# Designs tried in a protein design run: peptides against a protein of PDB entry 4GXB. Part 98

Target 1, 277 residues: chain A of PDB entry 4GXB
Amino acid sequence: VPTEEVSLEVLLSNGQKVLVNVLTSDQTEDVLEAVAAKLDLPDDLIGYFSLFLVREKEDGAFSFVRKLQEFELPYVSVTSLRSQEYKIVLRKSYWDSAYDDDVMENRVGLNLLYAQTVSDIERGWILVTKEQHRQLKSLQEKVSKKEFLRLAQTLRHYGYLRFDACVADFPEKDCPVVVSAGNSELSLQLRLPGQQLREGSFRVTRMRCWRVTSSVPLPSGSTSSPGRGRGEVRLELAFEYLMSKDRLQWVTITSPQAIMMSICLQSMVDELMVKKS

## One batch from the design tools (peptide; made by RFdiffusion4, then SolubleMPNN)

Design b2_p18_4_s3 (from b2_p18_4, 8 letters changed)
Fold by OpenDDE base, seed 2:
Structure b2_p18_4_s3 (fold): chain B 277 residues (1-277), chain A 18 residues (1-18)
Amino acid sequence: as target 1 above (277 residues)
Amino acid sequence: LELYDVAEFENPVFDPDA
């Protein structure tokens, strides 16, 4: 692709549009720097954020596809999909809420975290009680961003990424689940028929390994389920989990977001490694 | 038959005593 100056739209978590002028040859970091400059985010805070490829749903929710890698050209990555549903989103890219303290010291960083957190609550990614919701709304009305974040940091699934409803083979085969990644875990929420909502927590430190599998169902004979188009790639995330002492068990999640889940796992692992260092 | 592409990742922070 010839190097040309283009206007690229980058969204914040709340759907706010940031337009940046970049080159088609600009890599992910170049685009991220351009976004930071546009927002007046200091250079020393750029590393706390990343660009993500997402699919915007009809309701305006984002389905995270993947994190843009350093070698990628964000303009090419998004435009090559030839669908307006695909967007580039700026989001914080760390898991430990302790890093919020560094980001919150800056006005722009504070605003970014605030906007993200408000959006995550509104989307139901962060779980709130009625009373907590009332408190959050009161703080939002007062525009008390720091206090809002401090309260939010105490909430269930603060800092988690919530994925689209998918299927897991745990606790039983073909269980409908909602997966969330955060706090060095995968949280699997499920509701079995006639049962209460259950949550399974899978800590990264208890995962021996994980794998992403892409498969194409070969057209076997007669029972083509009419709705699965010929050639749909099935993605699965599987991890080998220490269920109890000396007992490893594979858990498999079938999801179009399996790659993104794997990226989250790697990112959580990387952060844990830094903390051990 | 399914064509499989597999990417496997070992976890360096795995703690068998966790």
Scores: peptide ipSAE 0.543, ipTM 0.913, DockQ to the pose 0.726
Fold by OpenDDE base, seed 4:
Structure b2_p18_4_s3 (fold): chain B 277 residues (1-277), chain A 18 residues (1-18)
Amino acid sequence: as target 1 above (277 residues)
Amino acid sequence: LELYDVAEFENPVFDPDA
């Protein structure tokens, strides 16, 4: 791609648009720095955020596709998809809420965390009771961002990334589940017919390994199941989990977001490694 | 027949005693 100056739109979690002038040859960090400069985010806080490729749904919700890697060219990565549904989103990229303390000391950092948290609550990524929701609304009306965040930090699934509804083979084959990643775990929420909502928590420290599998159905002559369109890529995330002492079991999630789930796992692992060092 | 591409990751923070 020839090097040209272009206007790139980067969205915040709340859908706010940040327009930056960048080169088509600018890498992810260059674009991130441009966004930070536009927002007046200090350089020492840039590392707490990342750029993500997302698909915007009809309701304005974001389906996270992947984190943009360092070597990527964000302009090329988003435009090559030839769909206006794909967007670049700025989001915090750490899991431990203790890092919020560093970010929220800065006005811009505070605003970013606040906007993200409000959005995550509105989208149902953070789980709230009726009373908590009332308290949060009161704080929002007062624009008490610090107090809002302090309350939000205590909420269930604070800091989690929620995925689109998908399918897992646990606890039963072909179970519809909602996966969320955060707090060094994958949370699998499911509701079986006539049953209460169940949650399975899979701690990263109990995962021996994980894998992403991409499969393409080959046109075998006979029993092509009619519903899988010829050429649709199936993505799966599988992890080997320590269910009990000396008992490992594979859990497989079938999802178009399997890559993003794997990125989350790696990111959580990386953060845990830093804490152990 | 399905073509498979597999990326596997070992977990360095795996704790068998956790």
Scores: peptide ipSAE 0.544, ipTM 0.913, DockQ to the pose 0.720
Fold by OpenDDE base, seed 1:
Structure b2_p18_4_s3 (fold): chain B 277 residues (1-277), chain A 18 residues (1-18)
Amino acid sequence: as target 1 above (277 residues)
Amino acid sequence: LELYDVAEFENPVFDPDA
């Protein structure tokens, strides 16, 4: 792609549009800096945020595809997909809510966290009771962003990334689940027929390893199940989990977002490594 | 028969006593 000046749209979590003028050759960090400058976010806070490739669903929700890599060209990455459904989103890229304190000290950082948190609550990524929801609405009406965030930080799945409904082989084969990543874990929410909502927590510190597998069904001659088009790539995330003392078991999640799940795992691992150093 | 591409990651923060 020739180097040209272009207008690039970057979305916040709430769908707010940030238009930046960048070069087609600008890398992820260059674009991130341009977005930060447009928002008046100080340079020392840029590292708390990342750019993500997402697919916008019909309801306006975002399905996270992947984090943009450092040497990637965001303009090329999003436009090469040739679909208006794909967007670039700015989101916080740390997991420990303690880092919110650093970001909240700045007006722009506070606004970004607030907008993201409101959106995450509205989308049901953060789990709230009726009473908590009332309290949050009251704080929102008062425009008390700091108090809103302090309350939100105490809520279940605060700071989690929620994925689209998918399938896991745990606790049963072909079990429909909703996966969320956060707080150094993968949370698997499931509702079995006639049962209450259950949550399985898989702590990163109990995962020995994980893998992402891409597979293409080879046309075996016989039973082509009619519904899977001949060319659909199946993505799976599998992790080997310490279920009990000296007992490892593989858990496999089948999801188009398997790559994003793996990125989340790596990111959580990296953050834990920094804390241990 | 499926063609597989596999990327495996070891976890440096794995704690067998966790």
Scores: peptide ipSAE 0.543, ipTM 0.913, DockQ to the pose 0.743
Fold by OpenDDE base, seed 3:
Structure b2_p18_4_s3 (fold): chain B 277 residues (1-277), chain A 18 residues (1-18)
Amino acid sequence: as target 1 above (277 residues)
Amino acid sequence: LELYDVAEFENPVFDPDA
C-alpha cells in the first residue's frame, strides 16, 4: 500500500468514535499515540492501553479477534478484511486491578476505565447481583466515576474479557461453554438444561503449556471449492492443565477466538513475570 | 479435519506445586 494520509476510526469500548489522521504506514504504536493525543491521554499512560481488532456484531457487541501487534499497520490490518464489521478498539491491556490506581489519577484515564467498565457491565461481562446493579446505577446517576470503579473492582469477572459461546471437551465432550479470561485464569461457564450454572476455573499458573491448532475439513472429492474461505477453518485452543497433584490433562476449546484466547494467556503470563521480577 | 498449523507455547510461570 502506498504511504498516504488517511482518516482512521478507532472505537472506545462504549462505541464512541475517535477519528485520527495517520499514515497508512504507521505502526500500531504510532496509531495508539495518535489516539492518545486525540483523547488528551498523557504519554505515561499509553502503555496501559492497546488496540484490538474486533468484529462488531449486529447487536453492537464486540467479538475480539486479536490484539494488534507492534509491527502491524492498523489501517492495513482492518481494511484488508474488506468488511465494515471489523473495527479497531481501544481497551485497557493489563489484568491486575492495582494498575487502575495509576490510570485513575488522570481524568482521561479515569474516563476511559469508567466507559469500559460501564460497557462491560451492560454486556454482561462483569457479573452483578440485583443489589450491586442498584448501587452501580446510583453511582452512575451521581456521576461518581471513582466510586463506581471502586465498587466495580469488587465484582465477579471485573477486568475479564468475555468470549463468544463456544465448545469445550471439558467436563464432557462437546460441552457448550462461555469462556472468559482475566485474573490470571480462564473461566469456563456451563449451563446444561435443568442444571445449575457450573464454572471451571483454570489458573494460568497450573497450565504447563497451551497450543493453537488450525484445521480444515478434508476436501470431499467432488467440490474443489478453490477458496479455502475463512469459514471452513476450525480453530482450537488446547492447554495442559494440572488437575490435581501430578495429574496433567489436556483441555480443548473449539472457538474462532482461539487466537485471541492464546493472546490473553500470553498477556497474563507476561504480567505475572513482571510481578515476579 | 486435516491439521494445517500448530503453535505451541510453554508457560514459564507454570508451578507444578501450585
Scores: peptide ipSAE 0.543, ipTM 0.914, DockQ to the pose 0.754

Design b2_p18_4_s4 (from b2_p18_4, 8 letters changed)
Fold by OpenDDE base, seed 1:
Structure b2_p18_4_s4 (fold): chain B 277 residues (1-277), chain A 18 residues (1-18)
Amino acid sequence: as target 1 above (277 residues)
Amino acid sequence: LELYTVAEFENPVFDPDL
């Protein structure tokens, strides 16, 4: 692609548009810096955010595809898909809410976290009771962003990334689940027939390893996988989990977002490694 | 089922005692 100046749209979590003038040859960090400059985000806070490739659903929700890598050219990465449903999103890229303290000290950082948190609540990524919702709305009406975030930090699945509904082989084969990543875990929400909503927690520290597989079902094979046609690419995330003492078991999630899930796992692992150093 | 690619990752923070 020839080097040209272009206008690139980057979205915040709430769908707010940030237009930046960049070169088609600008790498991820260059674009991120341009976005930061446009927002007046200090350089020392840039590292707390990343650019993500997402697919915008009909309801305006974002399905995260992957994090843009350092060597990528964001303009090329998004435009090469030749679909307007794909967007670039700026989002917080750390997991430990303790880092919020660093970001919140800056006005722009505070606003970014606030907007993201409001959006995550509205989208049901953060789980709230009716009373908590009332409290949050009250704080929002008062524009008390710091207090809002402090309350939000106590809520279930704060800081989690929620994935689209998919299928897992746990607790039983072909079980519909909603996966969320955060707090050094994968949370699997499931509802079995006639049962209440259940949550399975898979802590990263109990995963020996994980893998991503790409496969195509054979046309002659009886593939009973819901929602996938014969011959369609199937992505899976599998992890070997310590279920009990000295008992490892593979858990497999079938999802188009398997790559993104793996990226989240790696990111959580990396953050834990930093804390241990 | 035809397998196209596999990427496997070992977890350095795996702790069997936790």
Scores: peptide ipSAE 0.517, ipTM 0.901, DockQ to the pose 0.724
Fold by OpenDDE base, seed 4:
Structure b2_p18_4_s4 (fold): chain B 277 residues (1-277), chain A 18 residues (1-18)
Amino acid sequence: as target 1 above (277 residues)
Amino acid sequence: LELYTVAEFENPVFDPDL
């Protein structure tokens, strides 16, 4: 792609549009810096956020596809998909809520976290009781952003990324599940027939390894369309989990978001490594 | 017939004693 100046749209978690003028050759960090500048986010807070490729669903919700990597060209990455449903989203990219303290010290950082948190609650990513919801609404009416966030930080699945409904082979084959990543774990919510909602917690520190598997049909004969359709690729995330002492078991999640799940695992691992050092 | 691609990641923070 020739180097040209272009207008690039980046969305916040709440769908607010941020338009930035960048070069087609600008890498992810360059675009992130441009977004930060547009928002008046200080340079020292840029590292707490990342750009994500998402697919906007019909209801306006985002299905996270992947984090944009450092070497990528965001303009090319999003436009090459040739679909208006794909967007670039700015979101916080750390897991430990302790880092919120650094971000909240700045007005812009506070606003970003607030907007993200409101959105996550509205989308059901953060789980709230009726009473908690009332309290949050009261704080929202008062525009008490700091107090709102402090309350939100105590809520179940605060800071988690929620994925689209998918399938796992645990606790049994072909179980419909909702996966969420956060707090150094994968949370699998499932409802078996006649049973209450159950949640399985898989802590990253108990995963020996994980893998992403992509299955693509081979071209068979003259009728093979050279185009790989979306429906032709099956993605799976599998992790080997320490279920009990000296007992490892593979758990497999079948999801189009398997890559994003793997990215989340790696990101959580990286953050834990930083804390361990 | 299907082609399979596998990317496997070892976890450096795996702790069997936790």
Scores: peptide ipSAE 0.519, ipTM 0.898, DockQ to the pose 0.713
Fold by OpenDDE base, seed 2:
Structure b2_p18_4_s4 (fold): chain B 277 residues (1-277), chain A 18 residues (1-18)
Amino acid sequence: as target 1 above (277 residues)
Amino acid sequence: LELYTVAEFENPVFDPDL
């Protein structure tokens, strides 16, 4: 691709558009720096954020596809898909809410976290009670961003990334689930027939390993997934989990976001490794 | 199913004693 100056749109979690002028040859970090500069985010806070490739759904929600890697050219990565549904999104890229303290010290950082958190609540990524929602709304009306975040930090699934509804083989085969990644775990929410909503928590520290599998159903095979034609690529995330002492069991999630889930796992692992050093 | 690609990751923070 010839090096040219282009206008690139990067979205915040709330859909706010940030237009940056970059080169087609600019790598992910270059684009991230350009976005930071546009937002007046200081250089020392850039590392707390990443660029993600997402697919914008009809309702405006984002389906995260993957994190853009360092060697990638974001302009090429997004435009090569030749669909306006694909967007680049800026989002915080750490899991431990303790790092919010560093980011919140800066006005721009605070605004970014606030906007992300508001969006996550509105989208149901962060789970709130009716009373908590009232409190949050009150703080939002007052534009008390710090207090809003402090309250939000205490909420269920704060800092989690929620995935599109998918299927898992746990606790039984072909269970419809909603997966969320955060707090060094995968949370699987499911409702079995005739049962209440349940949540399974799979802590990363109890995962011996995980894998992403890309496969194509054989023509003779029935695809159990509604809307997927025969021969469509099937992505799965499988992890071997310590269910109890000395008892490992594989859990498999079938999702087009399996790659993103794996990226989240790796990211959580990396953060835990940093904490151990 | 025809396997196309597998990426496997060992978890360095796995702790069987937790």
Scores: peptide ipSAE 0.517, ipTM 0.900, DockQ to the pose 0.739
Fold by OpenDDE base, seed 5:
Parts: C-alpha cells; sequence; structure tokens
Structure b2_p18_4_s4 (fold): chain B 277 residues (1-277), chain A 18 residues (1-18)
C-alpha cells in the first residue's frame, strides 16, 4: 500500500471514537502513540494499553479477534478485511489490577479505565450482584471514578475478557460454554441439562501447553459439521491441563476466537514471567 | 481431506507441583 496520510478511527471500550491522522505505513506503536496524543495520555502510560482488532456485532458488542502486533499496520490490517464490522479498539493490556494504580494516577488513564470498566459491567463481562450494581450506579451518578474502580476491582471477573458463546469438550463433549480470560486463568461457564450453572477455572500455571488449530474442510471432504458451511474455517484452542497429580488431560474449545484466547494465554504467561523475574 | 495448521505453545510457568 502506498504511504499516504489517512484518518483512522480507533474506538474506546465504550464505543467513543478517536480519530487520528496517521500514515498507512504507521505500525501499531505509531498508531497507539497517535491515539495517546489525541487523548492526552502520557507516554509512560502508553505501555498499559494495546490496540485490538474486533468485530462489531449488530448490537454494538465487540467480539475480540486479536491483538494487533507490533509489526502490523493497523490501517491496512483493518481495511484489508473489507468489512465495516471490523474496528480497532483501545483497551488496557495487563491483567494484574495492581497496575491500575499506576494508570489511575493520571486523569486520562483514570478516565480510560473508568470507561472500560463501565462498559465491561454493562456488557456483563464483570459479574455483579443486584446490590453491587446499585452501588456502582450510585457511584457512576456521582461520577466518583476512583471509588467506582475500587469497588469494581473487587468484583468477579474484573479485568477479564469475555468471549462469545462457544463449545468445549469438557466436562462433556459438545458442551456450550462461555469462556472468559483473566487472573491467569480461563474461566468456562457452562450449564448442563438439568444442572445449575457451573464455572470451571483453568489456571494457566496448570496448563503444560496449548495449541491453536485452524482447519478448512476440503469441498470433497465428508466432514460437514451441521452448524458450519462447507469450507468455513474452524478454529480450536486446546490446552493440556493438569487435572490432578500426574494426570494431564486435553481440553478443547471450538471457537472463532481461539486465536484471541491463545493471545490472552500468552499475555497472561508473559505477565507471570515478569512477576517471577 | 482437511487442511489444517497447528501452533503449539509450551508454558514456561507450568508448575506441576501447585
Amino acid sequence: as target 1 above (277 residues)
Amino acid sequence: LELYTVAEFENPVFDPDL
């Protein structure tokens, strides 16, 4: 693509649009810096955020596709998909809520975390009781952003990314599940027939390895899954999990967001590695 | 017949003793 100056739209978690003028040849960090400058986010806080490729659903919800990598050209990455459904989103890119303290010290950082958290609650990514919701709404009405965040930090799945409903082979084959990533785990919420809602926690430290599989059935292939058209890409995330002492078992999640799940795992691993060093 | 790609990642923070 020829190098040209273009207007690029980057969304915040709440759907707020940030328009930046960048070059088509600008890499992810360049675009991120442009967004930061537009928002007046200090340079030392840029590293706490990343750009993500998402698909905007009809209801305005974001389905996270992947994190944009350093070598990518965000303008090209999003426009090459030739669909207006794809957007670039700015979101915090750390897992440990302790890092919120650094970000919250700055007005812009505080606003970003606040907007993200409000959105995550509204979208049901953060799980709240009725009473907690009331408290949060009260704080929101008062525009008490710090107190709002402090309360939110105590809530279930704070800081998690929630994925679209998908399928796993655990605890049974073809179980419908909702996967969330955060706090160094994959959380799988499921409801089996006649059972209560269950949540399985798969801690990253108990995963020996994971893999992403991308497969495309050939037209002549007999393997038609009922819910998928022939030739559609199937993505799976599988991880080998220590179920008990000396007992490893593969768990497989079938999801179009398998790549994003893998990116989350890697990101959580990376953060844990930093903490161990 | 099916075309597929597999990427596998070993976990350096795997701890079997936890």
Scores: peptide ipSAE 0.519, ipTM 0.897, DockQ to the pose 0.703

Design b2_p18_5_s1 (from b2_p18_5, 8 letters changed)
Fold by OpenDDE base, seed 3:
Structure b2_p18_5_s1 (fold): chain B 277 residues (1-277), chain A 18 residues (1-18)
Amino acid sequence: as target 1 above (277 residues)
Amino acid sequence: SPPLGSEEVFENPVFDPE
């Protein structure tokens, strides 16, 4: 691609558009710096955020595809897909809420965390009770962003990424689940007809390893799953989990977001390694 | 996306078997 100046759209979690002028040859960090400059985010806070490739759904929700890597050219990465449903999103890239304290000291950082948190609550990524929702609404009406975040930090699945509904082989084969990543775990939520919500929490420290597998299902004549065209790649994330003392078991998640799940696992591992050093 | 029929394995350095 020839080096040209282009206008690139980057979205915040709430769908706010940030337009930046960049070169087609600018790498992920260059684009991130341009976004930071446009927002007046200090350089020392840039490292707390990342650019993500997402697919925008019909309802405006974001399905996270992957984190943009350092060597990537964001303009090329998004435009090569030849679909306007793909967007670049700015989001915080750390898991430990303790890092919120550093980001919240700056007005722009505070605003970014606030907007993300509001969006995560509205999308049901953060789980709230009726009373908590009332309290959050009151704080939002008062525009008390710091107090809002402090309350939000105590909520279930604060800081988690929620994935699209998918299938796992746990607790049973072909079980419909909603996966969320955060707080150094994968949460698998299951609701079977007539049953209470069940959650399996899989801590990263109890995963020996994980794998991402891509395969093309052979056209088995009978299973007309209506939506999978003849050539759709099946992605799976599998992890080997310490279920009990000396008992390892593989858990497999079938999801088009398996790559993003793996990226989350690696990111959580990396953060844990930094804390141990 | 990884190539068709590919597998990528990640070992976890923070795995605690205890």
Scores: peptide ipSAE 0.560, ipTM 0.901, DockQ to the pose 0.506
Fold by OpenDDE base, seed 2:
Structure b2_p18_5_s1 (fold): chain B 277 residues (1-277), chain A 18 residues (1-18)
Amino acid sequence: as target 1 above (277 residues)
Amino acid sequence: SPPLGSEEVFENPVFDPE
């Protein structure tokens, strides 16, 4: 691809647009640096953020597709999809809330975390009680970003990435679930007919391994699941989990976001390795 | 014939069987 100067739109979690002038040949880090510069984010904080490819839903919510890799050309990665629904999003890329302390020391970092957290709450990624929501709103009205974040850090699923509703084979086959990744776990929220909401927590430290599988379902004549067009790729994330002492069991999640889930797992593993080191 | 598929497996170095 010939090197050309282009305007690239990068979104924050709240949908705020950051326009950067980059080269089509600029790699992910180059674009990230350009975004950081545009935001006046210090260089030493760039590593706390990453660029993600997302699909913007009709309601403005983001379905995370994958993290952009270092070798990628973000402009090419997003434009090659030939759909305006695909966007590049800047988001924090660490899991341990302790790293918030480093980021919050900077005004721009604080603003980014605040905007992300507000958005995550508004989208229901962070779970809040009515009272907590009232407290958060009060802090928003006061524009007390630090206090807002400190409260948010105590909330259920703070720092989690929430995925689109999908299907798992746990606890039963074909269970509709909402998966969230964070705090070194996958959380599976399940509501079976006539039952209360159940949450399964799968800690990364209890996963022996995981796999991503891509398959093309053969057109079996009869089971036209209405939504999957002919030839749509099925993605699955499976992990082998230590359910009890010396008892491993595979759990399989069928989701178009299986790749993103795997990326989250790897990222959580990497962060845990750094902490052990 | 098994569906034409790809599989990528990741071993977890932080797996703790204890």
Scores: peptide ipSAE 0.562, ipTM 0.899, DockQ to the pose 0.698
Fold by OpenDDE base, seed 1:
Structure b2_p18_5_s1 (fold): chain B 277 residues (1-277), chain A 18 residues (1-18)
Amino acid sequence: as target 1 above (277 residues)
Amino acid sequence: SPPLGSEEVFENPVFDPE
């Protein structure tokens, strides 16, 4: 692609648009720096955020596709998909809420975390009780961003990334689940007909390994999954989990977001490695 | 022919077998 100056749109979690002038040849970090400059985010806080490729759904929700890699050209990455539903989103890229303290010290950082957290609550990524929701709304009305975040940090699935509904082979084959990644775990939520919501927690420290598989289903007549057109790539994330002492079991998630799930796992592992170091 | 598939495996360095 010829090097040209272009206007690139980057979205915040709440859908706020940040327009930056960049070169088509600018890499992910260059674009991130441009976004930071536009927002007046200080350089020392840039590392707490990343750019993600997402698909915007009809309801305005974001389906995370992948994290943009350092060598990528964000303009090319998003435009090459030839669909307006694909967007670049700025989001915090750490898992431990302790890092919020560093980010919250800056006005812009605070605003970014606040906007993300509000959005995550509104989208149901963060789980709230009725009472908690009332408290959060009161704080939001008062525009008490710090207090809002402090309360939010105590909530279930704070800082988690929620994926689209998918299928897992746990606890039973072909179970519909909602996967969320955060706090060094994968949370698998399922609601079977007539049953209460169940959650399986899979801690990263109990995963020996994981794998991402891409396959094209053979036109075998029997895979009647109605919605996948003939020839669609099937993505799976599988991880080998320590269920009990000396008992490893594979858990497999079938999802078009399997790559993103793997990226989350790697990111959580990386963060844990830094803490051990 | 095996279905044209790709597999990428990631070993977990923070795995703790206790």
Scores: peptide ipSAE 0.561, ipTM 0.898, DockQ to the pose 0.667
Fold by OpenDDE base, seed 4:
Structure b2_p18_5_s1 (fold): chain B 277 residues (1-277), chain A 18 residues (1-18)
Amino acid sequence: as target 1 above (277 residues)
Amino acid sequence: SPPLGSEEVFENPVFDPE
């Protein structure tokens, strides 16, 4: 693509639009810096955020596709899809809530975390009781952003990324699940017929490895998934998990977001490695 | 393995077998 100046739209978690003038040849970091400058976010806080490719659903919810890599050209990455449903979103890209303290010290950082957290609660990514919801609404009405975040940090699945409903082979074959990534784990929520909601927690430190598989189901193949047409790509995330002492078991998730799940795992691993150094 | 596809494997350096 020839180098040209273009207007690029980047969304915040709450759907707020940030328009930046960039070059088509600007890489992910260049675009991120442009967004930061537009928001008046300090340079030392840029590293706490990343750009993500998402698909906007009809209800305005975001289905995260992947994190934009350093070598990518965000303008090209989003426009090449030739669909208006694809967007670029700015979101925090760390997992440990301790890093919120660094970000919250700045007004702009505070606003970004607040907007993200409000959105995550509204979307049901963060799990709240009725009483907690009342408290959060009161703080929101008062626009007490710091207090709102401090309360939110104590809530279940704070800082998690929630994926679209998908299928896993655990605890049973073809089990419908909702996967969330955060706090160095994958949470698999499921409701089996006639049963209460169950959650499986899979800590990253108990995963020996994981894999992403791309396949094309064949009509005569054992890999054919019901409801997928010929030529449709099937994505799977599988991880080998330490279920008990000396007992490893593979868990497989079938999801169009398998790549994003893998990116989350790698990101959580990277953060844990930094803490161990 | 599926007849047509790709696989990428990631080893976990923070794996703790206990």
Scores: peptide ipSAE 0.560, ipTM 0.898, DockQ to the pose 0.660

